# Peptides against a protein of PDB entry 2AZE: the designs that were tried, part 119

Target 1, 148 residues: chain A of PDB entry 2AZE
Amino acid sequence: AQECQNLEVERQRRLERIKQKQSQLQELILQQIAFKNLVQRNRHAEQQASRPPPPNSVIHLPFIIVNTSKKTVIDCSISNDKFEYLFNFDNTFEIHDDIEVLKRMGMACGLESGSCSAEDLKMARSLVPKALEPYVTEMAQGTVGGVF
Target 2, 101 residues: chain B of PDB entry 2AZE
Amino acid sequence: GRLEGLTQDLRQLQESEQQLDHLMNICTTQLRLLSEDTDSQRLAYVTCQDLRSIADPAEQMVMVIKAPPETQLQAVDSSENFQISLKSKQGPIDVFLCPEE

## One batch from the design tools (peptide; made by RFdiffusion4, then SolubleMPNN)

Design b1_p19_5_s3 (from b1_p19_5, 11 letters changed)
Fold by OpenDDE base, seed 1:
Structure b1_p19_5_s3 (fold): chain B 148 residues (1-148), chain C 101 residues (1-101), chain A 19 residues (1-19)
Amino acid sequence: as target 1 above (148 residues)
Amino acid sequence: as target 2 above (101 residues)
Amino acid sequence: TDFLQRRKQIEQARKSLAE
């Protein structure tokens, strides 16, 4: 029946939407964990040092990182007002946003790859509201994707 | 029948989506709270040592870009072209190198 | 023009974080 066909289309649409939201939620959780963990780390470090770091010794979020071989030749053109930049490289480069940097720093506790130890998982859980803890557990176990 | 089964599936999917929406709202709220907390933002930084840990300047040049919101970034990484273009609409862009040591 | 006429090497760019 046409009605059943319509419902099947809607079912598929909703499944895809749920899949997308699951991905978004996972990323949001990782961001939250990474940010809170970073702040916690730095707070502890500053407490141990009994002072904040020099202003020019740190890079505050947000930022973007570009890395390439030291042998890569880079030419840069800059507008007078510094609103525009053009970089030309003679070889390949990589671009990383701050979130990716935090992940590589371990700030997401390895949860992004499901490679977190029991200690990492404990840390991750401690950095999210209680309502999110089950989902963090699922992420760590690689069981995300189920319809709940 | 088929109709009843599909109807039930849709109801279950609706409930699942509502749960996801709720969790996402919790997450976005937490992130917003972090963004609004001055102390948290003050502590939201990485060091040169952090960057060296992920991209050693002994082998890699590390360039840091601090750009205003809504800055356009275009990158071309192909065999013939290796280019990054930045265009800000809200203010100057700051670019600097991470020291090797 | 929107860009400076001359090209600059990135090696001459400002350095931060320990300088």
Scores: peptide ipSAE 0.021, ipTM 0.881, DockQ to the pose 0.029
Fold by OpenDDE base, seed 5:
Structure b1_p19_5_s3 (fold): chain B 148 residues (1-148), chain C 101 residues (1-101), chain A 19 residues (1-19)
Amino acid sequence: as target 1 above (148 residues)
Amino acid sequence: as target 2 above (101 residues)
Amino acid sequence: TDFLQRRKQIEQARKSLAE
């Protein structure tokens, strides 16, 4: 019947929406873990050093990095007010946002790839509110995707 | 029947989505708290050593871009064109190179 | 907007983080 068909369409719509939200939540969790872990690392490091690092030696979030071969020729055009930049490369380059950098640094504890050691998982869990811990566990196990 | 089954499914999905929304709200709140915490922001940094660990400047040039919010970034990476365009509306863009050593 | 007409190599035009 038409009614049942409409409900089936709605069902599928909701399933897709849930899937999207799951993905978003996972990313948010990773961001939270990565950020908190970074802060914790730096706090501990500064305590050990008994002083903060020189201001020009660190890069505060947010940032983007561009990397390319050192052999790549890069031409840069800059507006007078520095509001606009144009970079021309003679070869391929990579762009990474700060979150990706943090992930590669291990700040997300390998949770992003489901490669958490027991210690990594413990750390990850410790960096989220209690309500999110089960989800972190599921992420580590790769079991996210089920409908609650 | 079929109708009842579908109706039940939709109810279950609604509950699931509500739980998901709740978790997302918690997470978003945590992120906002971090963004508003001065000490956290002070400590929210990476070092050149960190960047070298993921992209060795001995072989890779690492350029850091600090741009104001809502800066437009357009990148083209093709055989015919390798280009990055940045356009800020809110202030100047800062670009730095990560030193090799 | 108006760009600097002279194209610059990024290594010469930009600052090192450590400097």
Scores: peptide ipSAE 0.029, ipTM 0.881, DockQ to the pose 0.029
Fold by OpenDDE base, seed 3:
Structure b1_p19_5_s3 (fold): chain B 148 residues (1-148), chain C 101 residues (1-101), chain A 19 residues (1-19)
Amino acid sequence: as target 1 above (148 residues)
Amino acid sequence: as target 2 above (101 residues)
Amino acid sequence: TDFLQRRKQIEQARKSLAE
């Protein structure tokens, strides 16, 4: 009885770990797709323009975005060496990392929400190694989550 | 019996986890390759237009933070306190506003 | 403190640069 109970505890532990890893894998796939798609887009754009964009017109990864109402008052404190910042807002704000920005730009092909067109799915599949294609398909269909 | 069933389940779960680990390793490898590719890193950027498309500066102020790795970020967003704290240990933090136009 | 000395001043500078 005790032995079985111990194994049941271990079973539950492994199930939870698998669930977490599934989530992590999905995020990694999205990151890969988004990044490769971004690079591809920019490469194509620069080729078409026959020149890179102006240096001050682009923001290289990694970065974080903070947005708030244009009416929000922001009080900023900064250390001498710029190692520390403190921002005080008088209203709510949003924080987005670069990956989220890329997702909102459509760089993940809508895979993050399972809203992929046939073309989007084709693009997504083309941006991952063959071994990951089945998982991409499952993500697009919303069928990820089972133990295999 | 019950014991045999549980033992079998654990073996199957182990195999499933190993498969996930394999796929994750493939992903991380691909990401590392991208990180090591100079041309890819050069092309890994968004434009101000991109940012305006997701958060229109006409309505929203957009602040960009570029911080070194392992920078600590703490945020409080409540009715009584709206605050962001940044602490870097590897270099200076750069903060700038995205142009409205 | 360093923070107090640079409070609001740098933020204003950032805004000016963005304009």
Scores: peptide ipSAE 0.019, ipTM 0.877, DockQ to the pose 0.029
Fold by OpenDDE base, seed 2:
Structure b1_p19_5_s3 (fold): chain B 148 residues (1-148), chain C 101 residues (1-101), chain A 19 residues (1-19)
Amino acid sequence: as target 1 above (148 residues)
Amino acid sequence: as target 2 above (101 residues)
Amino acid sequence: TDFLQRRKQIEQARKSLAE
Protein backbone atom coordinates (compact mmCIF):
# COMPACT_ATOMS: atom_id res chain seq x y z
CA ALA B 1 0.00 0.00 0.00
CA GLN B 2 2.54 2.58 1.09
CA GLU B 3 5.08 1.24 -1.37
CA CYS B 4 2.56 1.52 -4.18
CA GLN B 5 1.82 5.09 -3.18
CA ASN B 6 5.51 5.93 -3.24
CA LEU B 7 5.88 4.40 -6.68
CA GLU B 8 2.89 6.34 -7.96
CA VAL B 9 4.47 9.57 -6.75
CA GLU B 10 7.71 8.62 -8.48
CA ARG B 11 5.80 7.72 -11.62
CA GLN B 12 4.16 11.11 -11.72
CA ARG B 13 7.49 12.81 -11.12
CA ARG B 14 9.09 10.97 -14.01
CA LEU B 15 6.16 11.72 -16.29
CA GLU B 16 6.53 15.41 -15.56
CA ARG B 17 10.28 15.29 -16.18
CA ILE B 18 9.73 13.51 -19.47
CA LYS B 19 7.18 16.13 -20.47
CA GLN B 20 9.71 18.86 -19.77
CA LYS B 21 12.40 17.10 -21.77
CA GLN B 22 9.99 16.64 -24.66
CA SER B 23 9.38 20.36 -24.72
CA GLN B 24 13.10 21.06 -24.62
CA LEU B 25 13.80 18.60 -27.40
CA GLN B 26 11.11 20.12 -29.59
CA GLU B 27 12.64 23.55 -29.16
CA LEU B 28 16.12 22.22 -29.94
CA ILE B 29 14.82 20.56 -33.08
CA LEU B 30 13.13 23.76 -34.19
CA GLN B 31 16.34 25.70 -33.59
CA GLN B 32 18.37 23.20 -35.57
CA ILE B 33 15.96 23.26 -38.49
CA ALA B 34 15.67 27.04 -38.44
CA PHE B 35 19.44 27.60 -38.32
CA LYS B 36 20.25 25.09 -41.02
CA ASN B 37 17.46 26.36 -43.22
CA LEU B 38 18.62 29.95 -42.77
CA VAL B 39 22.19 29.06 -43.65
CA GLN B 40 21.01 27.12 -46.67
CA ARG B 41 18.82 29.99 -47.84
CA ASN B 42 21.61 32.51 -47.53
CA ARG B 43 24.16 30.27 -49.19
CA HIS B 44 21.84 29.80 -52.13
CA ALA B 45 21.05 33.51 -52.31
CA GLU B 46 24.72 34.47 -52.28
CA GLN B 47 25.46 31.94 -54.99
CA GLN B 48 22.66 33.34 -57.11
CA ALA B 49 23.94 36.87 -56.63
CA SER B 50 27.54 35.71 -57.08
CA ARG B 51 28.49 37.85 -54.09
CA PRO B 52 27.79 38.21 -50.40
CA PRO B 53 25.54 41.01 -49.22
CA PRO B 54 27.10 44.25 -48.02
CA PRO B 55 28.41 43.76 -44.50
CA ASN B 56 26.29 46.55 -43.08
CA SER B 57 23.09 45.20 -44.59
CA VAL B 58 22.85 42.01 -42.57
CA ILE B 59 22.33 41.12 -38.94
CA HIS B 60 24.19 38.11 -37.66
CA LEU B 61 22.74 35.91 -34.97
CA PRO B 62 22.29 36.21 -32.08
CA PHE B 63 20.08 39.27 -31.76
CA ILE B 64 16.90 40.56 -30.19
CA ILE B 65 14.25 42.65 -31.89
CA VAL B 66 12.17 45.33 -30.23
CA ASN B 67 9.32 46.84 -32.17
CA THR B 68 6.82 49.54 -31.28
CA SER B 69 4.63 52.07 -33.02
CA LYS B 70 6.48 54.75 -34.91
CA LYS B 71 4.57 57.20 -32.77
CA THR B 72 6.05 55.78 -29.59
CA VAL B 73 8.50 58.09 -27.88
CA ILE B 74 11.61 56.27 -26.73
CA ASP B 75 14.17 57.61 -24.30
CA CYS B 76 17.47 55.80 -24.11
CA SER B 77 20.07 55.99 -21.36
CA ILE B 78 23.44 54.41 -22.02
CA SER B 79 26.32 53.79 -19.66
CA ASN B 80 29.74 55.15 -20.52
CA ASP B 81 31.06 51.72 -21.41
CA LYS B 82 27.83 50.73 -23.19
CA PHE B 83 27.39 47.80 -20.84
CA GLU B 84 24.03 49.08 -19.65
CA TYR B 85 21.02 50.38 -21.54
CA LEU B 86 17.74 51.72 -20.26
CA PHE B 87 14.85 52.33 -22.62
CA ASN B 88 11.70 54.12 -21.55
CA PHE B 89 8.68 54.01 -23.82
CA ASP B 90 5.46 55.96 -23.62
CA ASN B 91 3.53 53.06 -25.12
CA THR B 92 3.57 49.29 -25.47
CA PHE B 93 6.33 47.39 -27.25
CA GLU B 94 7.12 43.87 -28.39
CA ILE B 95 10.28 41.82 -27.94
CA HIS B 96 11.25 38.95 -30.20
CA ASP B 97 14.15 36.54 -30.01
CA ASP B 98 16.11 35.70 -33.10
CA ILE B 99 14.59 32.21 -33.01
CA GLU B 100 11.11 33.65 -32.99
CA VAL B 101 12.05 35.84 -35.93
CA LEU B 102 13.30 32.78 -37.80
CA LYS B 103 10.09 30.93 -37.03
CA ARG B 104 7.99 33.79 -38.35
CA MET B 105 10.18 33.83 -41.44
CA GLY B 106 9.19 30.23 -42.02
CA MET B 107 12.67 28.89 -41.35
CA ALA B 108 11.24 26.19 -39.09
CA CYS B 109 8.98 25.08 -41.94
CA GLY B 110 5.81 25.67 -39.95
CA LEU B 111 6.74 22.80 -37.68
CA GLU B 112 6.36 25.02 -34.63
CA SER B 113 2.62 25.26 -35.19
CA GLY B 114 2.02 21.96 -36.92
CA SER B 115 1.30 23.81 -40.14
CA CYS B 116 3.63 21.88 -42.40
CA SER B 117 2.87 21.19 -46.00
CA ALA B 118 4.20 18.01 -47.51
CA GLU B 119 7.12 19.97 -48.91
CA ASP B 120 7.75 21.72 -45.61
CA LEU B 121 7.84 18.41 -43.81
CA LYS B 122 10.20 16.99 -46.39
CA MET B 123 12.50 19.96 -45.91
CA ALA B 124 12.36 19.69 -42.14
CA ARG B 125 13.24 16.00 -42.24
CA SER B 126 16.15 16.68 -44.55
CA LEU B 127 17.67 19.12 -42.07
CA VAL B 128 17.93 16.71 -39.13
CA PRO B 129 19.84 13.50 -38.50
CA LYS B 130 18.00 10.29 -39.24
CA ALA B 131 17.43 9.57 -35.57
CA LEU B 132 15.37 12.76 -35.21
CA GLU B 133 13.15 12.23 -38.24
CA PRO B 134 10.45 10.27 -36.42
CA TYR B 135 10.18 13.02 -33.84
CA VAL B 136 9.89 15.65 -36.55
CA THR B 137 7.04 13.64 -38.03
CA GLU B 138 5.29 13.50 -34.69
CA MET B 139 5.70 17.24 -34.25
CA ALA B 140 4.14 17.87 -37.63
CA GLN B 141 1.19 15.68 -36.73
CA GLY B 142 0.82 17.14 -33.27
CA THR B 143 1.15 13.72 -31.69
CA VAL B 144 4.16 14.37 -29.48
CA GLY B 145 3.61 13.33 -25.90
CA GLY B 146 3.40 9.60 -26.09
CA VAL B 147 5.81 7.19 -24.54
CA PHE B 148 8.41 5.88 -26.94
CA GLY C 1 -0.66 -6.96 -9.45
CA ARG C 2 -0.62 -3.24 -8.76
CA LEU C 3 2.98 -3.25 -7.56
CA GLU C 4 4.15 -5.16 -10.60
CA GLY C 5 2.26 -2.80 -12.87
CA LEU C 6 3.81 0.29 -11.33
CA THR C 7 7.26 -1.26 -11.45
CA GLN C 8 6.79 -2.01 -15.12
CA ASP C 9 5.61 1.54 -15.77
CA LEU C 10 8.70 2.96 -14.10
CA ARG C 11 10.96 0.76 -16.19
CA GLN C 12 9.23 1.90 -19.36
CA LEU C 13 9.47 5.53 -18.33
CA GLN C 14 13.16 5.08 -17.63
CA GLU C 15 13.69 3.72 -21.12
CA SER C 16 11.69 6.58 -22.61
CA GLU C 17 13.73 9.16 -20.73
CA GLN C 18 16.96 7.54 -21.86
CA GLN C 19 15.74 7.72 -25.43
CA LEU C 20 14.90 11.40 -25.01
CA ASP C 21 18.33 12.06 -23.56
CA HIS C 22 19.89 10.34 -26.52
CA LEU C 23 17.88 12.41 -28.99
CA MET C 24 18.71 15.60 -27.13
CA ASN C 25 22.40 14.75 -27.25
CA ILE C 26 22.18 14.25 -30.99
CA CYS C 27 20.41 17.56 -31.42
CA THR C 28 22.83 19.42 -29.17
CA THR C 29 25.74 17.96 -31.10
CA GLN C 30 24.28 19.23 -34.35
CA LEU C 31 23.89 22.71 -32.91
CA ARG C 32 27.48 22.66 -31.67
CA LEU C 33 28.66 21.66 -35.12
CA LEU C 34 26.85 24.66 -36.54
CA SER C 35 28.42 26.96 -33.97
CA GLU C 36 31.89 25.63 -34.73
CA ASP C 37 31.56 25.91 -38.49
CA THR C 38 32.88 29.28 -39.60
CA ASP C 39 31.05 29.19 -42.90
CA SER C 40 27.75 28.48 -41.18
CA GLN C 41 28.32 31.33 -38.76
CA ARG C 42 29.10 33.66 -41.63
CA LEU C 43 25.80 32.70 -43.23
CA ALA C 44 23.77 32.86 -40.02
CA TYR C 45 22.19 36.25 -40.64
CA VAL C 46 18.94 37.95 -41.48
CA THR C 47 18.44 40.99 -43.68
CA CYS C 48 16.49 44.17 -43.19
CA GLN C 49 14.07 42.77 -45.71
CA ASP C 50 13.52 39.78 -43.45
CA LEU C 51 12.78 42.05 -40.52
CA ARG C 52 10.41 44.16 -42.57
CA SER C 53 8.52 41.00 -43.41
CA ILE C 54 7.98 40.41 -39.70
CA ALA C 55 7.45 44.00 -38.55
CA ASP C 56 7.04 46.65 -41.22
CA PRO C 57 9.05 49.75 -40.31
CA ALA C 58 6.53 51.78 -42.24
CA GLU C 59 4.15 51.15 -39.37
CA GLN C 60 6.49 50.17 -36.58
CA MET C 61 9.98 51.07 -35.54
CA VAL C 62 12.25 48.03 -35.39
CA MET C 63 15.19 48.15 -33.03
CA VAL C 64 17.92 45.53 -33.13
CA ILE C 65 19.89 44.64 -30.03
CA LYS C 66 23.21 42.84 -30.29
CA ALA C 67 24.36 41.86 -26.84
CA PRO C 68 27.04 39.52 -25.53
CA PRO C 69 26.02 36.19 -24.04
CA GLU C 70 24.47 36.18 -20.58
CA THR C 71 23.27 39.76 -20.93
CA GLN C 72 20.44 40.46 -18.54
CA LEU C 73 17.22 41.72 -20.09
CA GLN C 74 14.43 43.15 -17.98
CA ALA C 75 11.21 44.28 -19.59
CA VAL C 76 8.16 45.94 -18.11
CA ASP C 77 5.10 46.40 -20.29
CA SER C 78 2.19 47.80 -18.33
CA SER C 79 -0.19 50.70 -18.57
CA GLU C 80 1.95 52.70 -16.19
CA ASN C 81 5.45 51.61 -17.13
CA PHE C 82 7.04 50.66 -20.43
CA GLN C 83 10.70 49.89 -19.94
CA ILE C 84 13.55 47.71 -21.15
CA SER C 85 16.75 47.36 -19.16
CA LEU C 86 19.88 45.69 -20.48
CA LYS C 87 22.97 44.82 -18.49
CA SER C 88 25.96 43.08 -19.99
CA LYS C 89 28.85 41.49 -18.14
CA GLN C 90 31.00 40.47 -21.06
CA GLY C 91 31.11 43.47 -23.34
CA PRO C 92 29.38 46.42 -24.91
CA ILE C 93 25.85 46.25 -26.24
CA ASP C 94 25.08 47.44 -29.74
CA VAL C 95 21.70 48.89 -30.64
CA PHE C 96 20.61 50.03 -34.07
CA LEU C 97 17.48 50.64 -36.10
CA CYS C 98 16.24 48.79 -39.13
CA PRO C 99 15.66 51.24 -41.96
CA GLU C 100 12.27 51.58 -43.58
CA GLU C 101 13.64 51.28 -47.09
CA THR A 1 24.74 52.59 -12.52
CA ASP A 2 26.36 55.31 -14.58
CA PHE A 3 24.21 56.50 -17.45
CA LEU A 4 24.49 59.46 -19.72
CA GLN A 5 23.03 62.46 -17.98
CA ARG A 6 21.18 63.46 -21.08
CA ARG A 7 18.98 60.66 -22.31
CA LYS A 8 18.65 60.25 -26.03
CA GLN A 9 15.52 60.14 -28.08
CA ILE A 10 15.89 57.05 -30.23
CA GLU A 11 13.72 58.61 -32.86
CA GLN A 12 16.00 61.63 -33.02
CA ALA A 13 19.39 60.04 -32.39
CA ARG A 14 19.33 56.92 -34.52
CA LYS A 15 21.86 54.23 -35.17
CA SER A 16 20.96 52.95 -38.57
CA LEU A 17 22.06 49.58 -39.84
CA ALA A 18 22.79 51.19 -43.17
CA GLU A 19 25.16 53.68 -41.59
Scores: peptide ipSAE 0.023, ipTM 0.879, DockQ to the pose 0.029

Design b1_p19_5_s4 (from b1_p19_5, 9 letters changed)
Fold by OpenDDE base, seed 1:
Structure b1_p19_5_s4 (fold): chain B 148 residues (1-148), chain C 101 residues (1-101), chain A 19 residues (1-19)
Amino acid sequence: as target 1 above (148 residues)
Amino acid sequence: as target 2 above (101 residues)
Amino acid sequence: TDFLKRQEQIKKAREALAA
């Protein structure tokens, strides 16, 4: 009885760990797709333009963005060496990392929200190794979660 | 009996976790390859237009922060305090605005 | 103290991107 109870506790622990890893894997897949898709987009764009964009016209990863109302007053204190920044806002703001930006740009093909068209899914599959394709399909279907 | 069943379940869960680990390793490998590819990194950028599509500077001010690795970021967004603090240990932080239309 | 050596309005921050 005690042994069974111990194993049941362990079972639950493993199930939770698997769940966490599934989430992590999904995020990794999304990142991979987003990055590769971004690179492909830009490569194609540069090929069409027959030149790269001016250096100051693009923002290379990694980055974060902070957005707030244009009416928000922001005070910025900066150290002399620019190692330290302090921003004070008089109203709410949003912070987004580059991955979130890419997702919102559609670089993850809508896979993050399960809103993939057939073409989006095809693109997503093409941007991952073959071993990951089934998982991408399951993500699109919303069927990820079972033990495999 | 019950013990046998649980033991079998744990074995199956272990195998499933190993499969997940394998897939995760594949993903991390792919991401590493991207990071090591100079051309990919050169092409890993967004434009001002991209940012405007997410947060239109006509209505929203968009500040871009380029911080070196391991930069500490602290943010407070409450009714009483709206603050972001950054502290870098590996170099200067670059902050600039996305231009408005 | 380290944060407060300079005071600037973010509105006047540098624009690195082309309009």
Scores: peptide ipSAE 0.029, ipTM 0.881, DockQ to the pose 0.030
Fold by OpenDDE base, seed 4:
Structure b1_p19_5_s4 (fold): chain B 148 residues (1-148), chain C 101 residues (1-101), chain A 19 residues (1-19)
Amino acid sequence: as target 1 above (148 residues)
Amino acid sequence: as target 2 above (101 residues)
Amino acid sequence: TDFLKRQEQIKKAREALAA
């Protein structure tokens, strides 16, 4: 009885760890897809324009976005060497990393929400190694979590 | 029996976890390859138009932060305190606003 | 990678915001 109890505890521990790893893997896949898709988009755009965009018109990864109401008052303190910044807001703000921005741009093909068209899924699959394709399919269906 | 069943379950879970580890290794390898590819890095950018499409500056102020890797970011968002703190150890931090138009 | 290097930092920030 005690041995069975110990194994049940271990079983639960492993299940939780697997769940965490699944979440991590999904995020990594989304990052890969989003990044590759972004690069592909920009490459195509530059080819069509026959020139790169103006240097000051683009933001290279990595970056962070902070957005708040345009009415929000922001006080900023910056060190002389610009190594330290302190922002004080008088209202709520949102922080988004570059990956989240890419997702909202559709670079992850809607896979992040499990809401992608057949074409989106095709694109997503094309941007990952073969070994990851089954997992991408599961993500699109919103059925990730099975034993494999 | 119960013991045998649990033992079998644990073996199956171990195999599943190993498969996950393998897939994650593939992903991290791909990301490293992308980070090391100069052409990919050159093309890894968004435009102000992209940002406006997801956060309209007509309603929202959009601030962009470009910081060196491993920069410490701390944020507090409560009724009593709204603050973002950045501390870099590898170089200067660049902050700018995305224009509305 | 750039993505992986920032994962921990962003995670910490999000956790701080959620707390």
Scores: peptide ipSAE 0.046, ipTM 0.886, DockQ to the pose 0.544
Fold by OpenDDE base, seed 3:
Structure b1_p19_5_s4 (fold): chain B 148 residues (1-148), chain C 101 residues (1-101), chain A 19 residues (1-19)
Amino acid sequence: as target 1 above (148 residues)
Amino acid sequence: as target 2 above (101 residues)
Amino acid sequence: TDFLKRQEQIKKAREALAA
């Protein structure tokens, strides 16, 4: 009885770990797709323009975005070496990492929300190694979550 | 029996986890290769137009933070306190506004 | 603190954000 109970505890532990890894894998896939798609887009754009964009017109990864109403009052405290910042807002704000920005730009092909067109899915599959294609398909269908 | 069933389940879960680990290793390898590719890093950027497309500066102020790795970010967003704290140990933090147009 | 003694930089930063 005690042995069975111990195994039940271990079973549950492993199930939780697998669930976490599934989530992590999905995020990694999305990151890979988004990044490769971004690079591809920019490469094509630069080729069409026959030159890189102006240096001050682009923001290289990694970055963080903070957005708030234009009416929001922001007080900023900054150290002389720019190692420390403190922002105080009088209203709510949003923070987005670069990956989330890429997702909102459609760089993940809508895979993050299961909103893939046939063309989006084709693009997504083309941006991952063959071994990951089945998982991409499952993500697009919303069927990820089962244990192998 | 129950013991045999549990033992079998654990073996199956182990196999499942190994498959996940394999796929994750593939992903991390791909990402690492991209990070090591100079051309990919050069092309890993968004434009101000991109940012405007997701957060219109006509209505929203968009602030961009470029911080070194391991920078600590703490944020409080409540009715009584709206604050962001940044602390870098590896270099200066760059903060700038995305232009409206 | 040293951080609080950097009022000039704080002012400059505020001005930059307000612009």
Scores: peptide ipSAE 0.020, ipTM 0.876, DockQ to the pose 0.030
Fold by OpenDDE base, seed 5:
Structure b1_p19_5_s4 (fold): chain B 148 residues (1-148), chain C 101 residues (1-101), chain A 19 residues (1-19)
Amino acid sequence: as target 1 above (148 residues)
Amino acid sequence: as target 2 above (101 residues)
Amino acid sequence: TDFLKRQEQIKKAREALAA
């Protein structure tokens, strides 16, 4: 009886761990797709323009975006070595990481919301190794982890 | 019996987890390759136009934070306090505004 | 991994914002 109970606990632990890993894998896949798609877009754009963009006109990954109303008052305190920053706002703000920015740009092909067109799904599949394609398909269908 | 059933379930879950680990390893490898490829990193950028499509600087101020790895970020967004704290361990943090035009 | 670690840090920050 005690042995069975111990195994039940372990079973539950493993199920939770698997769920966590599924989430992590999905995020990793989205990142891969987004990054590769971004690189591809920019490469094509630069080829068409026959030149790279001005150095100060682009923001290289990684980065974080903070946005707030233009009317928001911001107080900033910076350490001497610029290792520490403190921002105080008088109103609400939003924080977006680079991956979220890429998703909103459509770089993840709508896979993040499971709303891929046939063409978007085709693009997404083309940007991952063959072994990951089935999982991409499941993500698009919202059927990830159905066997668990 | 119950014991046999549980044992079998655990074996199946182990196999499933191993499959996930394998896929994660593949994905992580791909991301690492991207990070190690100089040309890919050169092309891994967004433009101000891209950012305007998400948060228009005509209506919103857009601040860009370039921070080294392992930078600690803390944020509070409440009716009484709106604050962002950044602390880097590996180098200086760069903060700049995205131009409106 | 570095990517996962960064993701977890950002996740924690967002959770703090949501609280």
Scores: peptide ipSAE 0.112, ipTM 0.895, DockQ to the pose 0.615

Design b1_p19_6_s2 (from b1_p19_6, 9 letters changed)
Fold by OpenDDE base, seed 5:
Structure b1_p19_6_s2 (fold): chain B 148 residues (1-148), chain C 101 residues (1-101), chain A 19 residues (1-19)
Amino acid sequence: as target 1 above (148 residues)
Amino acid sequence: as target 2 above (101 residues)
Amino acid sequence: SVYNFTLKEIRSKPLHLKL
């Protein structure tokens, strides 16, 4: 009885760990797709333009974005060495990392919400190693969650 | 019996986790290769036009923050206080705005 | 509510911030 109880506890622990790893893997896949798709887009654009964009016109990863209404009043304090910043807002704001920005740009092909067109899915599959393609397919179908 | 069934379940779960670990290793390897590729990093950028498509500066103030990875960020969001604090120990923090036009 | 992260942690988490 005690042995069975111990195994039941372990079973539940492993199930939860697997669930967490599935979420982590999905995020990693989305990051890979988004980054590769971004690089591919920019490479093609620069080739067509026959020159890179001006240095100050682009934002290289990594970065984060803070957005708020343009009517929001912001007070900013900066240390002399620029190691410390303090922003005070008079209204709510949003914080997004670069990956979220890429997702909203469509760089993850809508895979993050399982809303891929046939073309989006084809693109997503082309940006991952073969071993990951089945998982990409499952993500697109919303069928991830089962145990292997 | 019950014991045998549970033992079998654990073995199956172990195999499933091993498969997940394998896939994660493949994925992290790809990301590492991308991070180590100079040309890829040169091309890993967005434009202000991209940011406007997410949050138009005509309606939203869009602030970009570039800082060392270990930079601490504290955000307070309440009716009484809206605040963001950044503290870096590894280098300066760069903050700039995406222009409206 | 108060949130404390490193930028590295933000990028490594599946859940993104919307405050």
Scores: peptide ipSAE 0.243, ipTM 0.896, DockQ to the pose 0.591
Fold by OpenDDE base, seed 4:
Structure b1_p19_6_s2 (fold): chain B 148 residues (1-148), chain C 101 residues (1-101), chain A 19 residues (1-19)
Amino acid sequence: as target 1 above (148 residues)
Amino acid sequence: as target 2 above (101 residues)
Amino acid sequence: SVYNFTLKEIRSKPLHLKL
């Protein structure tokens, strides 16, 4: 009985760890898709424009963004070496990482929210190695929660 | 019996985790390849237009922060203040607005 | 409320904070 209880505890621990790894894998897949899709988009755009964009017009990954109302007053204090910043806002703000930005741009093909069209899914699959394609399909179907 | 069943479950879970680890290795390898590819990194950018597309440009100000990966960020939301603190030990932090703003 | 994280952590686990 006690041995069974110990194994059940271990089982639960492993299940939780697997769940965490599933989430991590899904995020990694989304990142891969988003990055490759972004690169593809920009490559095409530069080809069409016959030149790269002006250096100051683009933001290379990685980055984060802070957005707030244009009416928000922001006080910024910067250390001499620029190693420390302090921002004070008089109203609420939002913080987003670059991956979130890419997702909102549609670079993850809507896979992150299960909103993949057939074309989106096709694109998503094309941007991952073959071994990951089944998982992408499962993500689109919302069936990843199962145990392999 | 019950013990045998649990033992089998644990073995199956181990195999499942190994499969996950394998897939994760594949994925991380791909991401590493992207990070090591000069052309890909050159093309790994968004524009201010992209940023405006995800935030109402009429209503929102967008501030971009580029900092070393280990930079610590503290965000405070209290009745007394709204605050963001950035602390880097690895290099300078760059903060800017899109030129259009 | 106070939120503490590194930029690396943010990128590893995408975070949307609205404060």
Scores: peptide ipSAE 0.249, ipTM 0.895, DockQ to the pose 0.736; fails the geometry check
Fold by OpenDDE base, seed 1:
Structure b1_p19_6_s2 (fold): chain B 148 residues (1-148), chain C 101 residues (1-101), chain A 19 residues (1-19)
Amino acid sequence: as target 1 above (148 residues)
Amino acid sequence: as target 2 above (101 residues)
Amino acid sequence: SVYNFTLKEIRSKPLHLKL
């Protein structure tokens, strides 16, 4: 019947939406873990040093980075008010946001790639509210994807 | 029948999505709290050493861009040119290089 | 290829661009 056909379409629509939200939740969890872990690291470091780092020695979030070979020639033009930049490269480059940087620093405890040790998983769990711990466990096990 | 089965499936999917939304709300709330906490934001930084650790400074140059959130970035990858264009309407853009070791 | 984003979009939608 037409009603059943409509419900099948709706079912598929909801499944796709859930899949997208699962991906979003995983990313949000990784961000939370990464940020909290970074803050803890820096807090500990500053406590050990008994002072904050020099202001110009750190890069506060948010930021993005561009990396390229040291052999790449870069031409840059900047507007007078610094509102506009134009970079021309003679070779390929990469662009990464701060979250990606944090992941590569290990701030997400390897959860992003399912490479968590027992210690990493313990840390990851400690950095999220209790309600999110089961999902963190699923991420570490690679069992995310099931419907709740 | 088929109708009853589909109806039940949709109810189950609704419950699943509601649970998912709840978890997302919890996570979003935590991120918001972090963003609103002055001390956390003060400590939300990386060093040039951190950046060098993820990009071999012997082979890679790392450029840092700090700009307003709505700054437009255009990246061009073609055989003819490799280009990045930044345009801000909200304030100046800060670009700097991490020093080499 | 040409890519156009805001910095907000890049952070909100995880991107790893290798061009």
Scores: peptide ipSAE 0.237, ipTM 0.894, DockQ to the pose 0.686; fails the geometry check
Fold by OpenDDE base, seed 2:
Structure b1_p19_6_s2 (fold): chain B 148 residues (1-148), chain C 101 residues (1-101), chain A 19 residues (1-19)
Amino acid sequence: as target 1 above (148 residues)
Amino acid sequence: as target 2 above (101 residues)
Amino acid sequence: SVYNFTLKEIRSKPLHLKL
């Protein structure tokens, strides 16, 4: 019947919305783990060194990076007030945000790729509230995607 | 019947979505707490060594961009035009290179 | 291709730009 067809359309719509929210939640979890792990790392490092790093030697979040071959020629135009930048490259480039950098640094404990050791998973779980631990476990196992 | 089954599925999906919303709220709350904590803000940094570990400046040029969150970024990846445009309305943009050593 | 984002959007969504 038409009513059943309408409900099937709605069902599919809700499934798609849930899938989107699952992806968003996974990213939020990774961000939380990465940030807390980064802060923890730096805190311990500074304690061991008995001093913070020089101010100009660190890059505070947030930031993005652009990388390209060292052979790439870059032309840069900057406005007087530094509100506008224009970069022209003679070759391809890549753009990565700070979260991507943290992931590549291992700050997300390999959870982003399902490459968690037992110790990595233990660390990841320790960096989230209890309510999120089951989801972290599912992410590590690659079993996220079901309805619960 | 079919109608009853679909109705039940929709109710279950609604409950699942509500659970996801709750978990997302927990996550966003934790992230806000981190952003509001002065000590966490101070310690939320990477080093040039960190950047070199993921992109070696010996082979790759690594440019760091710090700008207000609402800064507009336009990237063009045409074979005839490789371009990045940045436009901020909230404050100046800072760009610097990660040293090779 | 042309991509337009805010920095907030870049960090809030799963994005990996290789252009």
Scores: peptide ipSAE 0.240, ipTM 0.895, DockQ to the pose 0.686; fails the geometry check

